# Ledger of designs, part 1: peptides against a protein of PDB entry 4N3Y

Every score and structure here is a prediction.

Target 1, 83 residues: chain A of PDB entry 4N3Y
Amino acid sequence: ETRDQVKKLQLMLRQANDQLEKTMKDKQELEDFIKQSSEDSSHQISALVLRAQASEILLEELQQGLSQAKRDVQEQMAVLMQS
Positions, changes and structure headers below are counted from each chain's first letter, unless a header gives other numbers.
Peptide ipSAE was made for these designs. It is ipSAE averaged over its two directions, with the distance scale d0 held at 1.0 Angstrom where the peptide's residues are scored. Compare it between designs on one protein only; published cut-offs may not apply.
The geometry check fails a fold that doesn't show the stated peptide or that is severely misdrawn somewhere.

## One batch from the design tools (peptide; aimed at target 1 L62 Q63 L66, target 1 (a further copy) L58)

Design b1_p8_1 (made by RFdiffusion4; failed a check: too like the target's own chain)
Pose (drawn by RFdiffusion4):
Structure b1_p8_1 (pose): chain A 83 residues (1-83), chain B 83 residues (1-83), chain P 8 residues (1-8)
Amino acid sequence: as target 1 above (83 residues)
Amino acid sequence: as target 1 above (83 residues)
Amino acid sequence: VEELQQGL
């Protein structure tokens, strides 16, 4: 039946076009997510740089501490030996 | 001509449903791109994290080793002083 | 770190 059929097909076309709009909205959200995901990996690398810095500073202090310890032991030994 | 109209709507519905199928395929490609991109960057970052925590545990033990080394040298000074 | 370990 040509009249009822036109109405059914118009309803279906409307539903298909609404569905197409929603799926395009979803694509857009995924494209944005690619971007946000990229920024999140970057922030992870910054946290890693912070860890490297704290470690470089600690290592430096330990190097200085070893030098100082040698120097003062050298003086203590020099006195103990002046006797 | 509600019959020509029906044929037109059937064509439009076929075109919409083909468009929906294509756009759904595109979404899937984006979800796959996100997944591949996350896996790759995770591999890189988990590697940088493993290096960082190894540096940290080691430097911690070196703080301990420095104190211990100073103590061992001090005991040596105590023995050298028994003379 | 190697230098510090050698020194220790």

Design b1_p8_1_s1 (made by RFdiffusion4, then SolubleMPNN; from b1_p8_1, 6 letters changed)
Fold by OpenDDE base, seed 5:
Structure b1_p8_1_s1 (fold): chain B 83 residues (1-83), chain C 83 residues (1-83), chain A 8 residues (1-8)
Amino acid sequence: as target 1 above (83 residues)
Amino acid sequence: as target 1 above (83 residues)
Amino acid sequence: VQQILEEL
């Protein structure tokens, strides 16, 4: 029966449209999430890299200071041995 | 007084060493965290991209189906008008 | 498509 078939197709078309709209929304939300997540991660990584670089500088300074302190102790010991 | 100065320098040297070791550990932990975070983010982004691609395919299929359903309805209407 | 459905 043609009329019933037409009505069935109308229902199918509406259902397909509803699902299409839902899927389009989901896709857009997913794309937005990916973009935002990537940007946030990039910022966080950059901040951590800078922190690591600061630590590297501190390490170098401490090592230099330690070496100098060692030399200073040795010099003081030499002075002590001379007295 | 030289002896007291030497003892003071020994303390300073120990303190510097302790801080150096702590800082080295902190730096390593930070580097490991950056590496792991980057890898995890990469995996997550890849998964989300695949999901988005799947949604894109579904969108195309639904749109195709909708277009076909529309044509089918129009054909059925034409048949109905002929009866 | 929605417009067509509304006309049916």
Scores: peptide ipSAE 0.058, ipTM 0.458, DockQ to the pose 0.008
OpenDDE base, seeds 1, 2, 3, 4: peptide ipSAE 0.026, 0.020, 0.042, 0.022; ipTM 0.520, 0.519, 0.443, 0.444

Design b1_p8_1_s2 (made by RFdiffusion4, then SolubleMPNN; from b1_p8_1, 5 letters changed)
Fold by OpenDDE base, seed 5:
Structure b1_p8_1_s2 (fold): chain B 83 residues (1-83), chain C 83 residues (1-83), chain A 8 residues (1-8)
Amino acid sequence: as target 1 above (83 residues)
Amino acid sequence: as target 1 above (83 residues)
Amino acid sequence: IEEILAEL
């Protein structure tokens, strides 16, 4: 019966529309999540890079200090030998 | 006393060297962390992009289906009027 | 002293 067919199709249409709306929302949420995650990661990476760079500076300073300290020790030892 | 000075400098040298080694390790760990985090994020983003794209395809299919369903309903209604 | 220097 055609009337029953129409009613069935109307139900299917409503169901499809509901699913469409849901899927659209889900897609948007995924896109938003990706964007936010990427931004967060980028910021975190940048911060850690700066931190690593700070450590590098410290390393260089320590190496410089170590070399100087070694020279100082050697100099003092030379003084000891001369005394 | 020069001997005491030498001993002090040797201590400082050892301390500096220990800190240097520690700092080098810390730097490397940070660099490794950044690299790994970036890779993980990249892979996650890629996966989510694919997921979003799949949802987009589904959306398009649903829209197509909805349009067809609407047409089908209209056609059936026309049949009803003619009967 | 030479021994000390060798450690540096």
Scores: peptide ipSAE 0.039, ipTM 0.459, DockQ to the pose 0.008
OpenDDE base, seeds 1, 2, 3, 4: peptide ipSAE 0.028, 0.025, 0.029, 0.038; ipTM 0.515, 0.510, 0.514, 0.511

Design b1_p8_1_s3 (made by RFdiffusion4, then SolubleMPNN; from b1_p8_1, 5 letters changed)
Fold by OpenDDE base, seed 4:
Structure b1_p8_1_s3 (fold): chain B 83 residues (1-83), chain C 83 residues (1-83), chain A 8 residues (1-8)
Amino acid sequence: as target 1 above (83 residues)
Amino acid sequence: as target 1 above (83 residues)
Amino acid sequence: IEQILQEL
């Protein structure tokens, strides 16, 4: 029966369109999630980079201080030996 | 006291280096996480794309079928009216 | 002083 076939096809078409719409939505949501997750993580990485840079600066300062302190001790020894 | 200052600086230097190492590790772990997460999500998106494409094909077939069925009904009506 | 230098 052609009439019954038409009705069946119409129902199937609606179902197929609904499925397509759902799939497209799910895809978009996943893309949005990835984007947001990446952005959030990027900010965290940036913060860690800044922290690492601060540590590097501190290391440089401490190394310089240590070197100077060692030189100062050596100079004191030299003065004592020359006296 | 220079001696005490030197000892203090040495301790601080070790602590600073430990902190730097930790920060670098944390940064790397986060980058690895982002990479893996993105790859996993990419695969899921690809699967959804394939599903959407399958739905699109089905929609095209159903639309063609519906159009044909409609034409068949119209032809039947025409035959009846001409008799 | 020598001991101090060795500690550095």
Scores: peptide ipSAE 0.041, ipTM 0.522, DockQ to the pose 0.007
OpenDDE base, seeds 1, 2, 3, 5: peptide ipSAE 0.031, 0.028, 0.026, 0.037; ipTM 0.521, 0.523, 0.524, 0.450

Design b1_p8_1_s4 (made by RFdiffusion4, then SolubleMPNN; from b1_p8_1 with Q5L G7Q)
Fold by OpenDDE base, seed 4:
Structure b1_p8_1_s4 (fold): chain B 83 residues (1-83), chain C 83 residues (1-83), chain A 8 residues (1-8)
Amino acid sequence: as target 1 above (83 residues)
Amino acid sequence: as target 1 above (83 residues)
Amino acid sequence: VEELLQQL
């Protein structure tokens, strides 16, 4: 009967709404996870970039020191050869 | 003596070069790690975005179904009241 | 020594 059909439809409607709410929650959690993951990755990469920059500075210093040391050795050798 | 100083400088130069090479390796490893981390994160985020999109489609379907079900219930109630 | 200097 129509009355029974109405009751059935009302139940189905409630079930659908419950599923909708659940799915909305799941979607939101997923979006939050993506956001957090992106932020965490960004922070980690930034920290590592800074470390890489520190190493670059050290490399530059070492290269300069190496060049100077080479010159110093050459100069000392020249003095030795002239003596 | 100058000769001893030259020998000392040569040793120091070798040590500096060894350290330079080591530091260059370390820097490269760090850069490689950053690159890999970025790629991995990008892949993960992309996969999660696709999942979120799937959920969005489902939500749209559920909302449409919910609206239709509501209309159906209203129509059935109207029929019942008219009888 | 010269070879070493060239490498640096």
Scores: peptide ipSAE 0.080, ipTM 0.481, DockQ to the pose 0.051
OpenDDE base, seeds 1, 2, 3, 5: peptide ipSAE 0.044, 0.028, 0.066, 0.025; ipTM 0.475, 0.474, 0.484, 0.473

Design b1_p8_2 (made by RFdiffusion4; failed a check: too like the target's own chain)
Pose (drawn by RFdiffusion4):
Structure b1_p8_2 (pose): chain A 83 residues (1-83), chain B 83 residues (1-83), chain P 8 residues (1-8)
Amino acid sequence: as target 1 above (83 residues)
Amino acid sequence: as target 1 above (83 residues)
Amino acid sequence: IEELQQGL
């Protein structure tokens, strides 16, 4: 039946076009997510750089501490030996 | 010509449903791109994190070793002083 | 770190 059929097909076409719009919206959200995912990984690398810096500073202090300890033991041994 | 109109709407519905199928395929490709991108970056970053925490635990033990080394050398000075 | 470990 040609009249009822036109109305049914128009309803279906509307529903298909609404669905297409939503799926395009979803694609857009996924494209934005690719970008946000990239920025998040970058921020993780920055946190890692902070950890490396704290470690370099600590290592440096321990190197200085070893040097100082050697120097003062050398003086203590020199006195103890001047006797 | 509601019959020619019906044929036109059937064509338009076929075109819309084909478009929806293609756009859904595109969405799937984006979800797959996101997944692959995340898996890759996670590999890299988990490797950098493992290196960082190894440096940290080691440097911690070196703080301990430095104190302990100073103590051992001090005991040596105490023995050398018994003379 | 290697140098510091050798010194210790």

Design b1_p8_2_s1 (made by RFdiffusion4, then SolubleMPNN; from b1_p8_2, 5 letters changed)
Fold by OpenDDE base, seed 5:
Structure b1_p8_2_s1 (fold): chain B 83 residues (1-83), chain C 83 residues (1-83), chain A 8 residues (1-8)
Amino acid sequence: as target 1 above (83 residues)
Amino acid sequence: as target 1 above (83 residues)
Amino acid sequence: VQEILEGL
């Protein structure tokens, strides 16, 4: 009878509404997670960039120092050979 | 002496190079992770959108059916009252 | 010293 059909439809409607709400919530949570994760990682990347840059500067300075030190050693050797 | 200074600089240079390489690697891995994670999540979101849309359609159909069923019940009641 | 120089 129609009464039973109505009851069935009401149940299905409740189920569908519950599922829709759940799906929408899950979607939102996923989007929030992606956004937050990306932001966090972006900041981490920025920090690493700065660290890398510092290392590059250090490397350049060390290379220059090494070159100078090498020249100094060679100069000292030259002096010794002239003796 | 200069010889010792050179050795020290060489050690520092190796350390700095190792650190730089590590930092660059870590940065790249982080970027790759973010990219892949975002892509994976994006596809998941798209799937959820489709599911939500299907639920919306179902809800609309159920609501229409419920309205019709309600009208049918009312009609049957009217017939009974006229008897 | 020469050995060090060659390594640089």
Scores: peptide ipSAE 0.039, ipTM 0.528, DockQ to the pose 0.007
OpenDDE base, seeds 1, 2, 3, 4: peptide ipSAE 0.029, 0.031, 0.033, 0.028; ipTM 0.520, 0.526, 0.526, 0.520

Design b1_p8_2_s2 (made by RFdiffusion4, then SolubleMPNN; from b1_p8_2 with Q5L Q6E)
Fold by OpenDDE base, seed 4:
Structure b1_p8_2_s2 (fold): chain B 83 residues (1-83), chain C 83 residues (1-83), chain A 8 residues (1-8)
Amino acid sequence: as target 1 above (83 residues)
Amino acid sequence: as target 1 above (83 residues)
Amino acid sequence: IEELLEGL
């Protein structure tokens, strides 16, 4: 009967709409999660970059100091050997 | 004494290098994690998109069927009222 | 340079 078919199709349509809505919501939640996670991780990366840069600067300063100190010691030895 | 200063600076330089290496490694690991996580999530999103598209197609078909069935019922009623 | 310093 056509009436029975109408009611069946109506039920199927409701089910399809429910599924579509759920899928769209799940998709959106996943996209939001990815976006937020990416932003949070990006901030962490930036902090690590700054830390690395600070270490690099420190390394350069220490290397220069070490080189100078080494030269000073060598110069002292040279003077002692001359005498 | 200059010699003592040299040894102190050498230790500090080693510590700085260790810290730099660790920081660089941690940064790289985080970047790799983000990349992999993003790719995995992207695949999930794509799957959900396909599912949503299938549901949309089904909805359109069901809506058309429902509309036709409704019209058929109305036509039957009209014929009955004429007689 | 570290190796050179270690020799001093």
Scores: peptide ipSAE 0.040, ipTM 0.517, DockQ to the pose 0.008
OpenDDE base, seeds 1, 2, 3, 5: peptide ipSAE 0.033, 0.028, 0.050, 0.036; ipTM 0.513, 0.514, 0.521, 0.521; seeds 2, 3 fail the geometry check

Design b1_p8_2_s3 (made by RFdiffusion4, then SolubleMPNN; from b1_p8_2 with Q5L)
Fold by OpenDDE base, seed 5:
Structure b1_p8_2_s3 (fold): chain B 83 residues (1-83), chain C 83 residues (1-83), chain A 8 residues (1-8)
Amino acid sequence: as target 1 above (83 residues)
Amino acid sequence: as target 1 above (83 residues)
Amino acid sequence: IEELLQGL
């Protein structure tokens, strides 16, 4: 009868609503995760970039030192030849 | 003597060069890591965004279904009243 | 030695 049909539909509505709420929550959690993950990654990348830049500076210093040392060796070699 | 000084400087040069090569390698590895990490994160984020979008579609469908179900219940209620 | 220096 109609009454039974109504009751059935009411149940279906409740079920649908429950699923809706669950899905909304899940979606929100997913969005939050994406946002947080992106921020974390961004910060990590930035830190690593700075580290790489520090390495760049060190490399440049080493190269400069190497060049100077080479010149010093050559100079000492010249002195040796003069002796 | 000068000879000894030259030998010392040569050692220092070798040491410096070794460190230079090591540092260059480390820097490159760091850069590679950053690049790969960024790519991985980007892909993950993209996948999650698509998942979130799918959830959005589902939510919209559920909301639409809920509205329809509500109307159906109301219709059945009207039928009940007429009986 | 010169060859060594050039290799650096």
Scores: peptide ipSAE 0.055, ipTM 0.488, DockQ to the pose 0.051
OpenDDE base, seeds 1, 2, 3, 4: peptide ipSAE 0.025, 0.025, 0.029, 0.025; ipTM 0.471, 0.473, 0.477, 0.471

Design b1_p8_2_s4 (made by RFdiffusion4, then SolubleMPNN; from b1_p8_2, 3 letters changed)
Fold by OpenDDE base, seed 5:
Order: C-alpha cells, then sequence, then structure tokens
Structure b1_p8_2_s4 (fold): chain B 83 residues (1-83), chain C 83 residues (1-83), chain A 8 residues (1-8)
C-alpha cells in the first residue's frame, strides 16, 4: 500500500541525506588537508632554499680561499727553490 | 702553515658540498611529494564530487516520490471518506 | 707540497 511506500521512501531519503552529508564532509576534510599540507611544505621548502643558498655562499668562499691558499703554497715553494 | 690551512679548507669544502647536495635533494623530494600528493588528492576529490552529485540527484528523486506518495495517500483517504 | 697542490 501507499503508506508502506511512503515509509520506505522516508527511510531511503534519510539514508541518502546521511550519505550526502558524509560525502560532503569528507570532501571538505580532504581539501583542508591538502591545503594545509601544501602550505606547511611550502614553508619547509622556503627554509631549505635559504639553507641551500647559505651553503652555496660558503662553497664559493671556500673555493676562493682554497685557490688563494694554493697560490700561497706555490709561492712558498718558489721561494724555497730559489734558495 | 699554509699547507694545513689548505687541508682544512678542503675538508670544509667537502662538508659544504655534501650539505648542499643533501639540501637540494631534500628540497626536490619535498616538491615531488607535494605534487604527487596533491594530484592524488585531487582525483579523490573529483570522485567524491561525482558521488555527492549522485546523492543529490537521488535525494531529489526521493523527495519527488515522497510528495507523490503523500498525494496518493490523501486521495485514497478522500475516497474512503466519500463512501 | 706538490702532492697537495696536485690535489687542489
Amino acid sequence: as target 1 above (83 residues)
Amino acid sequence: as target 1 above (83 residues)
Amino acid sequence: VEEILQGL
């Protein structure tokens, strides 16, 4: 009878509503997670960039120092050979 | 002496190079992770959107059915009262 | 010293 059909539809409606709400919540949570994760990682990347840049500067300075030191050693050697 | 200074600089240079390489690698891995994670999640979101849309359609259909069923019940009641 | 220089 129609009364039973109505009851069935009401149940199905509740189930569908529950599922929809759950799905929408899950979607939102996923989006929030992605956003937050990306932001966190972005900041981490930025920090690493700065760290890498510092290392690059250090490397350049060391290379210059090494070149100078090499020249100094060679000069000292030249002096010794002239003796 | 200069010789010792050169050796020290060489050590520091190696250390700096190692650190730089590590940092650059870590940065790249982080970027790759973010990219891949975002893509994976994006597809998941898309799937959820489709699921939500299906639920919405179902809800609308159920609501229409419920309204019709309600009308049918009322009609049957009217017939009974006229008897 | 020469060995060191060659390594540089």
Scores: peptide ipSAE 0.038, ipTM 0.518, DockQ to the pose 0.007
OpenDDE base, seeds 1, 2, 3, 4: peptide ipSAE 0.024, 0.028, 0.029, 0.027; ipTM 0.509, 0.515, 0.518, 0.509

Design b1_p8_3 (made by RFdiffusion4)
Pose (drawn by RFdiffusion4):
Structure b1_p8_3 (pose): chain A 83 residues (1-83), chain B 83 residues (1-83), chain P 8 residues (1-8)
Amino acid sequence: as target 1 above (83 residues)
Amino acid sequence: as target 1 above (83 residues)
Amino acid sequence: DSLEEMLS
């Protein structure tokens, strides 16, 4: 039946076009997510740079501590030997 | 001509459903791109994290080793003083 | 010496 069929096809076409719009919305959200995901990996690398910096500072302090310890032991030994 | 109209709507519905199928395929490709990109970046970052925590545990033990080394040398000074 | 080599 041609009249009922036109109405059914119009309903189906509307539903298909609504579904197409939503799926395009989803694509857009995924594209944005690619961008956010990229910014998140980068913030992780910044946190890692912070860890490296704290470590470089600690290592430097330990190197200085070893030098100071050697120097003072050398003086202590020099006196202990002047006897 | 509700019969010509029906034929037209059937063509339009076929075109919409084909477009929906293609856009769904595109969405899938984006989800796959996100997954591949996250797997890659996680590999790189997990490697940088492993290096960072190794530096950290080692430097911690070196703080301990420095104190211990100073104590050992001090005991040596105590023995050298018994003369 | 061992501690100095480790810290280097």

Design b1_p8_3_s1 (made by RFdiffusion4, then SolubleMPNN; from b1_p8_3, 3 letters changed)
Fold by OpenDDE base, seed 3:
Structure b1_p8_3_s1 (fold): chain B 83 residues (1-83), chain C 83 residues (1-83), chain A 8 residues (1-8)
Amino acid sequence: as target 1 above (83 residues)
Amino acid sequence: as target 1 above (83 residues)
Amino acid sequence: DELEQLLS
């Protein structure tokens, strides 16, 4: 009957609202997670990039040192030959 | 003596070069990892954003449905009162 | 909540 139908629909409406609110909350949490994850990833990547840059500079210094060492060895060899 | 010193330096130079090459490889791997990680994260985030957008549209539809359902309940209540 | 108000 109509009265019972109305009551049923009211209940269903409330249930639907509850589910909707839950879903809205879940969506918000997802958005927050995405934002936070993106920021965290960005910071992590930036830090790693800086480390890589530091390594690059160090490697350049090492290469220069190796080149100099090679020259020094050559000079010492020359001295040896003159001794 | 000088000869032995030269030999030692040559060995050290080779060892240093080996380490340098290893470090260069490690650096390259790190850079590749960072790049890949960034791309993977970007794709993941994009996918999640799309899902969130789909949810947003669905939620709007649900809200419209709920509004209509409320109106329908009101109409049925009016019919009930006239019966 | 706006929806709560709608359902009231």
Scores: peptide ipSAE 0.088, ipTM 0.480, DockQ to the pose 0.011
OpenDDE base, seeds 1, 2, 4, 5: peptide ipSAE 0.085, 0.078, 0.082, 0.076; ipTM 0.459, 0.463, 0.456, 0.480

Design b1_p8_3_s2 (made by RFdiffusion4, then SolubleMPNN; from b1_p8_3, 3 letters changed)
Fold by OpenDDE base, seed 1:
Structure b1_p8_3_s2 (fold): chain B 83 residues (1-83), chain C 83 residues (1-83), chain A 8 residues (1-8)
Amino acid sequence: as target 1 above (83 residues)
Amino acid sequence: as target 1 above (83 residues)
Amino acid sequence: DELEELLK
């Protein structure tokens, strides 16, 4: 009868609402996870960038030292040749 | 002697360069990983959004059916009262 | 050699 049909539809409505709430919760949790993961990764990338920059600075200093050392060797050779 | 110093600096330069290359590689790999992870998560979120939308549509349909069933019960009661 | 080029 029609009353039984109403009861059936009420049950189906509750079931559908439960599924909707679950899906919305799952979506929110995933969005929060992605946001947190992105922030963590951003910090890690920043740390790696700083490390790369430090290595670059070291390379520049070593290159300057190498060039100076090369010039010093050439100077020593020139002095020996003049003696 | 100065020549030995040059050799030492050359070695240090190579070591520093190796470290720089490693750091740059690690940074690139992390960036690629984050990009891929973000894309995968975006697809997953989109799927959840579609599921939530499907549940919402179902809820609307069930609510309409429930309202109609309620009206039908009221109509039946009215007919019985008039007999 | 990239290092050789840098040392020029």
Scores: peptide ipSAE 0.091, ipTM 0.467, DockQ to the pose 0.011
OpenDDE base, seeds 2, 3, 4, 5: peptide ipSAE 0.088, 0.088, 0.080, 0.078; ipTM 0.471, 0.469, 0.461, 0.484

Design b1_p8_3_s4 (made by RFdiffusion4, then SolubleMPNN; from b1_p8_3, 4 letters changed)
Fold by OpenDDE base, seed 5:
Structure b1_p8_3_s4 (fold): chain B 83 residues (1-83), chain C 83 residues (1-83), chain A 8 residues (1-8)
Amino acid sequence: as target 1 above (83 residues)
Amino acid sequence: as target 1 above (83 residues)
Amino acid sequence: DALEQRLA
């Protein structure tokens, strides 16, 4: 019967709509997750970059200190030879 | 004694050098970590984007199906009225 | 796609 066919199609329509809404929600959740993950990663990377930069500064200071120490040793060696 | 001073300075030099090498290593490890983390995140994001795109395709298909279902219902309603 | 644009 046509009436029954209509009823069936209406059900199918409702089912399709429900699935559509679900899919839309899922997609949105994925997008939100990607965005948040990217932001989190970016912040973490930035923090680590700063840390690496601090290490670089320390490295430079140590190099300068090493050079100075070498000079000091050489100076003291000269004094030793003169004594 | 100058000799003792030289010995002390030589020790300090060695210590400084050891610390320098350690710091250089640490910095390199940080850089490597940042690089790897960034790459991992990038790949993960790319995969998720593809997933989201698949969801988008499904969404579009569902929308088309919904439209067709609506048309089918309307058609059957017309048949019902004519009967 | 808005998502792709945001990630670009």
Scores: peptide ipSAE 0.095, ipTM 0.502, DockQ to the pose 0.035
OpenDDE base, seeds 1, 2, 3, 4: peptide ipSAE 0.087, 0.083, 0.088, 0.091; ipTM 0.460, 0.456, 0.461, 0.501

Design b1_p8_4 (made by RFdiffusion4; failed a check: too like the target's own chain)
Pose (drawn by RFdiffusion4):
Structure b1_p8_4 (pose): chain A 83 residues (1-83), chain B 83 residues (1-83), chain P 8 residues (1-8)
Amino acid sequence: as target 1 above (83 residues)
Amino acid sequence: as target 1 above (83 residues)
Amino acid sequence: EELQQGLS
């Protein structure tokens, strides 16, 4: 039946076009997510740089501590040996 | 001509449903791109994290080793003083 | 490495 059929097809076309709009909205959200995911991997690398810095500072202090310890032991040994 | 109209709507519905199928395929490709991008970046970052925590545990043990080394040298000074 | 050698 041509009249009822036109109405059914118009309803279906409306539903298909609404569904197309939503799926395009979803694509857009995924494209944005690619971007956010990229910024998050970057922030992780920054946290890693902070860890490297704290480690470099600690290592430097330990190097200085070893030098100082050698120097003062050298003086202590020099006195102990002046006797 | 509600019969010509029906034929037109059937064509429009076919075009919409083909467009929906293609856009759904595009969405799938984006989800796959996100997954692949994340797997890759996680590999790189988990490697940088492993290096960082290895540096940290080691430097911690070196703080201990420095104190211990100073103690051992001090005991040596105590023995050298028994003379 | 050098720090460990110095401690040894």

Design b1_p8_4_s1 (made by RFdiffusion4, then SolubleMPNN; from b1_p8_4, 4 letters changed)
Fold by OpenDDE base, seed 5:
Structure b1_p8_4_s1 (fold): chain B 83 residues (1-83), chain C 83 residues (1-83), chain A 8 residues (1-8)
Amino acid sequence: as target 1 above (83 residues)
Amino acid sequence: as target 1 above (83 residues)
Amino acid sequence: DELLQALA
């Protein structure tokens, strides 16, 4: 009868609503995760960029030092040859 | 003597060169890590964006279904009242 | 460093 049909539809409605609420929550959690993950990665990458930059500075200093050392050795060798 | 000075400078030069090579390697590894990490995160985020979009579509469908179900219940109730 | 410039 119609009453039974209504009962069935009411159940279906409740089920749909429950699924809707669950899906809404799931979507929100995913969006939150995406945002947080992106931010975390961004910060991590930024920190590593700074570290790499520090290494670059060190490399440049070492290269300059190496060149100077080479010149110093050559200079000392020249002195040695004169003696 | 000068010879001893040269020996010392040669050692310093070798040490500097060793450190330079090490630092160059370290820097390169950091750069590689940064690049790979960024790419991995990008792909992960993209995948999750797609998932979130799928959830959005589902939500919209569920909302439409819920509205329809409500209308169906109301319609059946109207029929019941007529009987 | 081009990589660092791109990432910074």
Scores: peptide ipSAE 0.074, ipTM 0.509, DockQ to the pose 0.032
OpenDDE base, seeds 1, 2, 3, 4: peptide ipSAE 0.043, 0.069, 0.073, 0.052; ipTM 0.501, 0.509, 0.505, 0.501

Design b1_p8_4_s2 (made by RFdiffusion4, then SolubleMPNN; from b1_p8_4, 5 letters changed)
Fold by OpenDDE base, seed 3:
Order: structure tokens, then C-alpha cells, then sequence
Structure b1_p8_4_s2 (fold): chain B 83 residues (1-83), chain C 83 residues (1-83), chain A 8 residues (1-8)
């Protein structure tokens, strides 16, 4: 029957539209998540980079201190040999 | 006393070197972590992008189906009016 | 570090 067939098609259309809207929402949420995730990662990486830079500065200071300490030891040994 | 002073400085030098090595290790581990984290994020984002692309294709199919369904309903209604 | 320079 044509009338019943039309009603069935209308239902199918509504169902298809519902699925379409759901899929559109899911896609948008996924895109938003990707964007948010990338930004969060960027922020985290930046923070870690700064932390690594701080460590690098510390390393430079320690290296300088180590070199100075070595020189100090050498100087003290020289003094010891003179005494 | 100079001799004791030299011994103290030698100990300090060893301790400084130990700390330097530890800091170098920590820095390297941090750099490795950053690299690994960025790669993991890249992989995850790529996977999510592919998922989003699949959703986009599905949306296109659904939209086409929806349009066709609408046309089908219109055609059936026309047939109904002729009967 | 080259890595830090690239990431900074």
C-alpha cells in the first residue's frame, strides 16, 4: 500500500536524520578533542622544554663549578708541594 | 691543614661529578620523554584524524541517502495522488 | 640541545 509505504519512508527519513545529527555531533566532538589534545600536548611539551632548559643551565653551572674545583685542587696541591 | 683541604676538595670534586652525571642523565631522560610523548601524540592524533575522516565519509553517504529518501517520499506521494 | 632548540 502506497500510504503505508510513504509513512514507512517518512520514518526512515526521520531515523536517517537522527543518525546524521548524531554523527555530525560525534564528528564535531572528535574535532574538538583533537584540537584540545593538540593544544594540551603543546602546553605540556613547552613546560617540559622549559624544565629541560633549566636543567641545561644547571649543567652549565655544575660544569663551571667542576672546572673551578679542579683548578682549586690543583692550586692547593701546588701549595702543598711548596710547604 | 693543606693536605686535609686537598682531600676535602677532591671529595667535593667527586660529589660534583656525581651530581653532574645524574643531572645529565635526568636531562637526557627528559628529552627522550618529550620526544616519545610528541611521537605518541602524533600517532594518536593521526588515528583520530582518520577516524574523523571515516565519519565524514559516512556523513556524505547519509546525506546522499537522506536526499534520495526525500525524493523517494516525494515520488511515492505523487503516485498516491494519482491513484 | 638540538631537540630543545627545535621544540622551543
Amino acid sequence: as target 1 above (83 residues)
Amino acid sequence: as target 1 above (83 residues)
Amino acid sequence: SQLLQELA
Scores: peptide ipSAE 0.082, ipTM 0.479, DockQ to the pose 0.033
OpenDDE base, seeds 1, 2, 4, 5: peptide ipSAE 0.051, 0.070, 0.080, 0.080; ipTM 0.404, 0.464, 0.489, 0.485

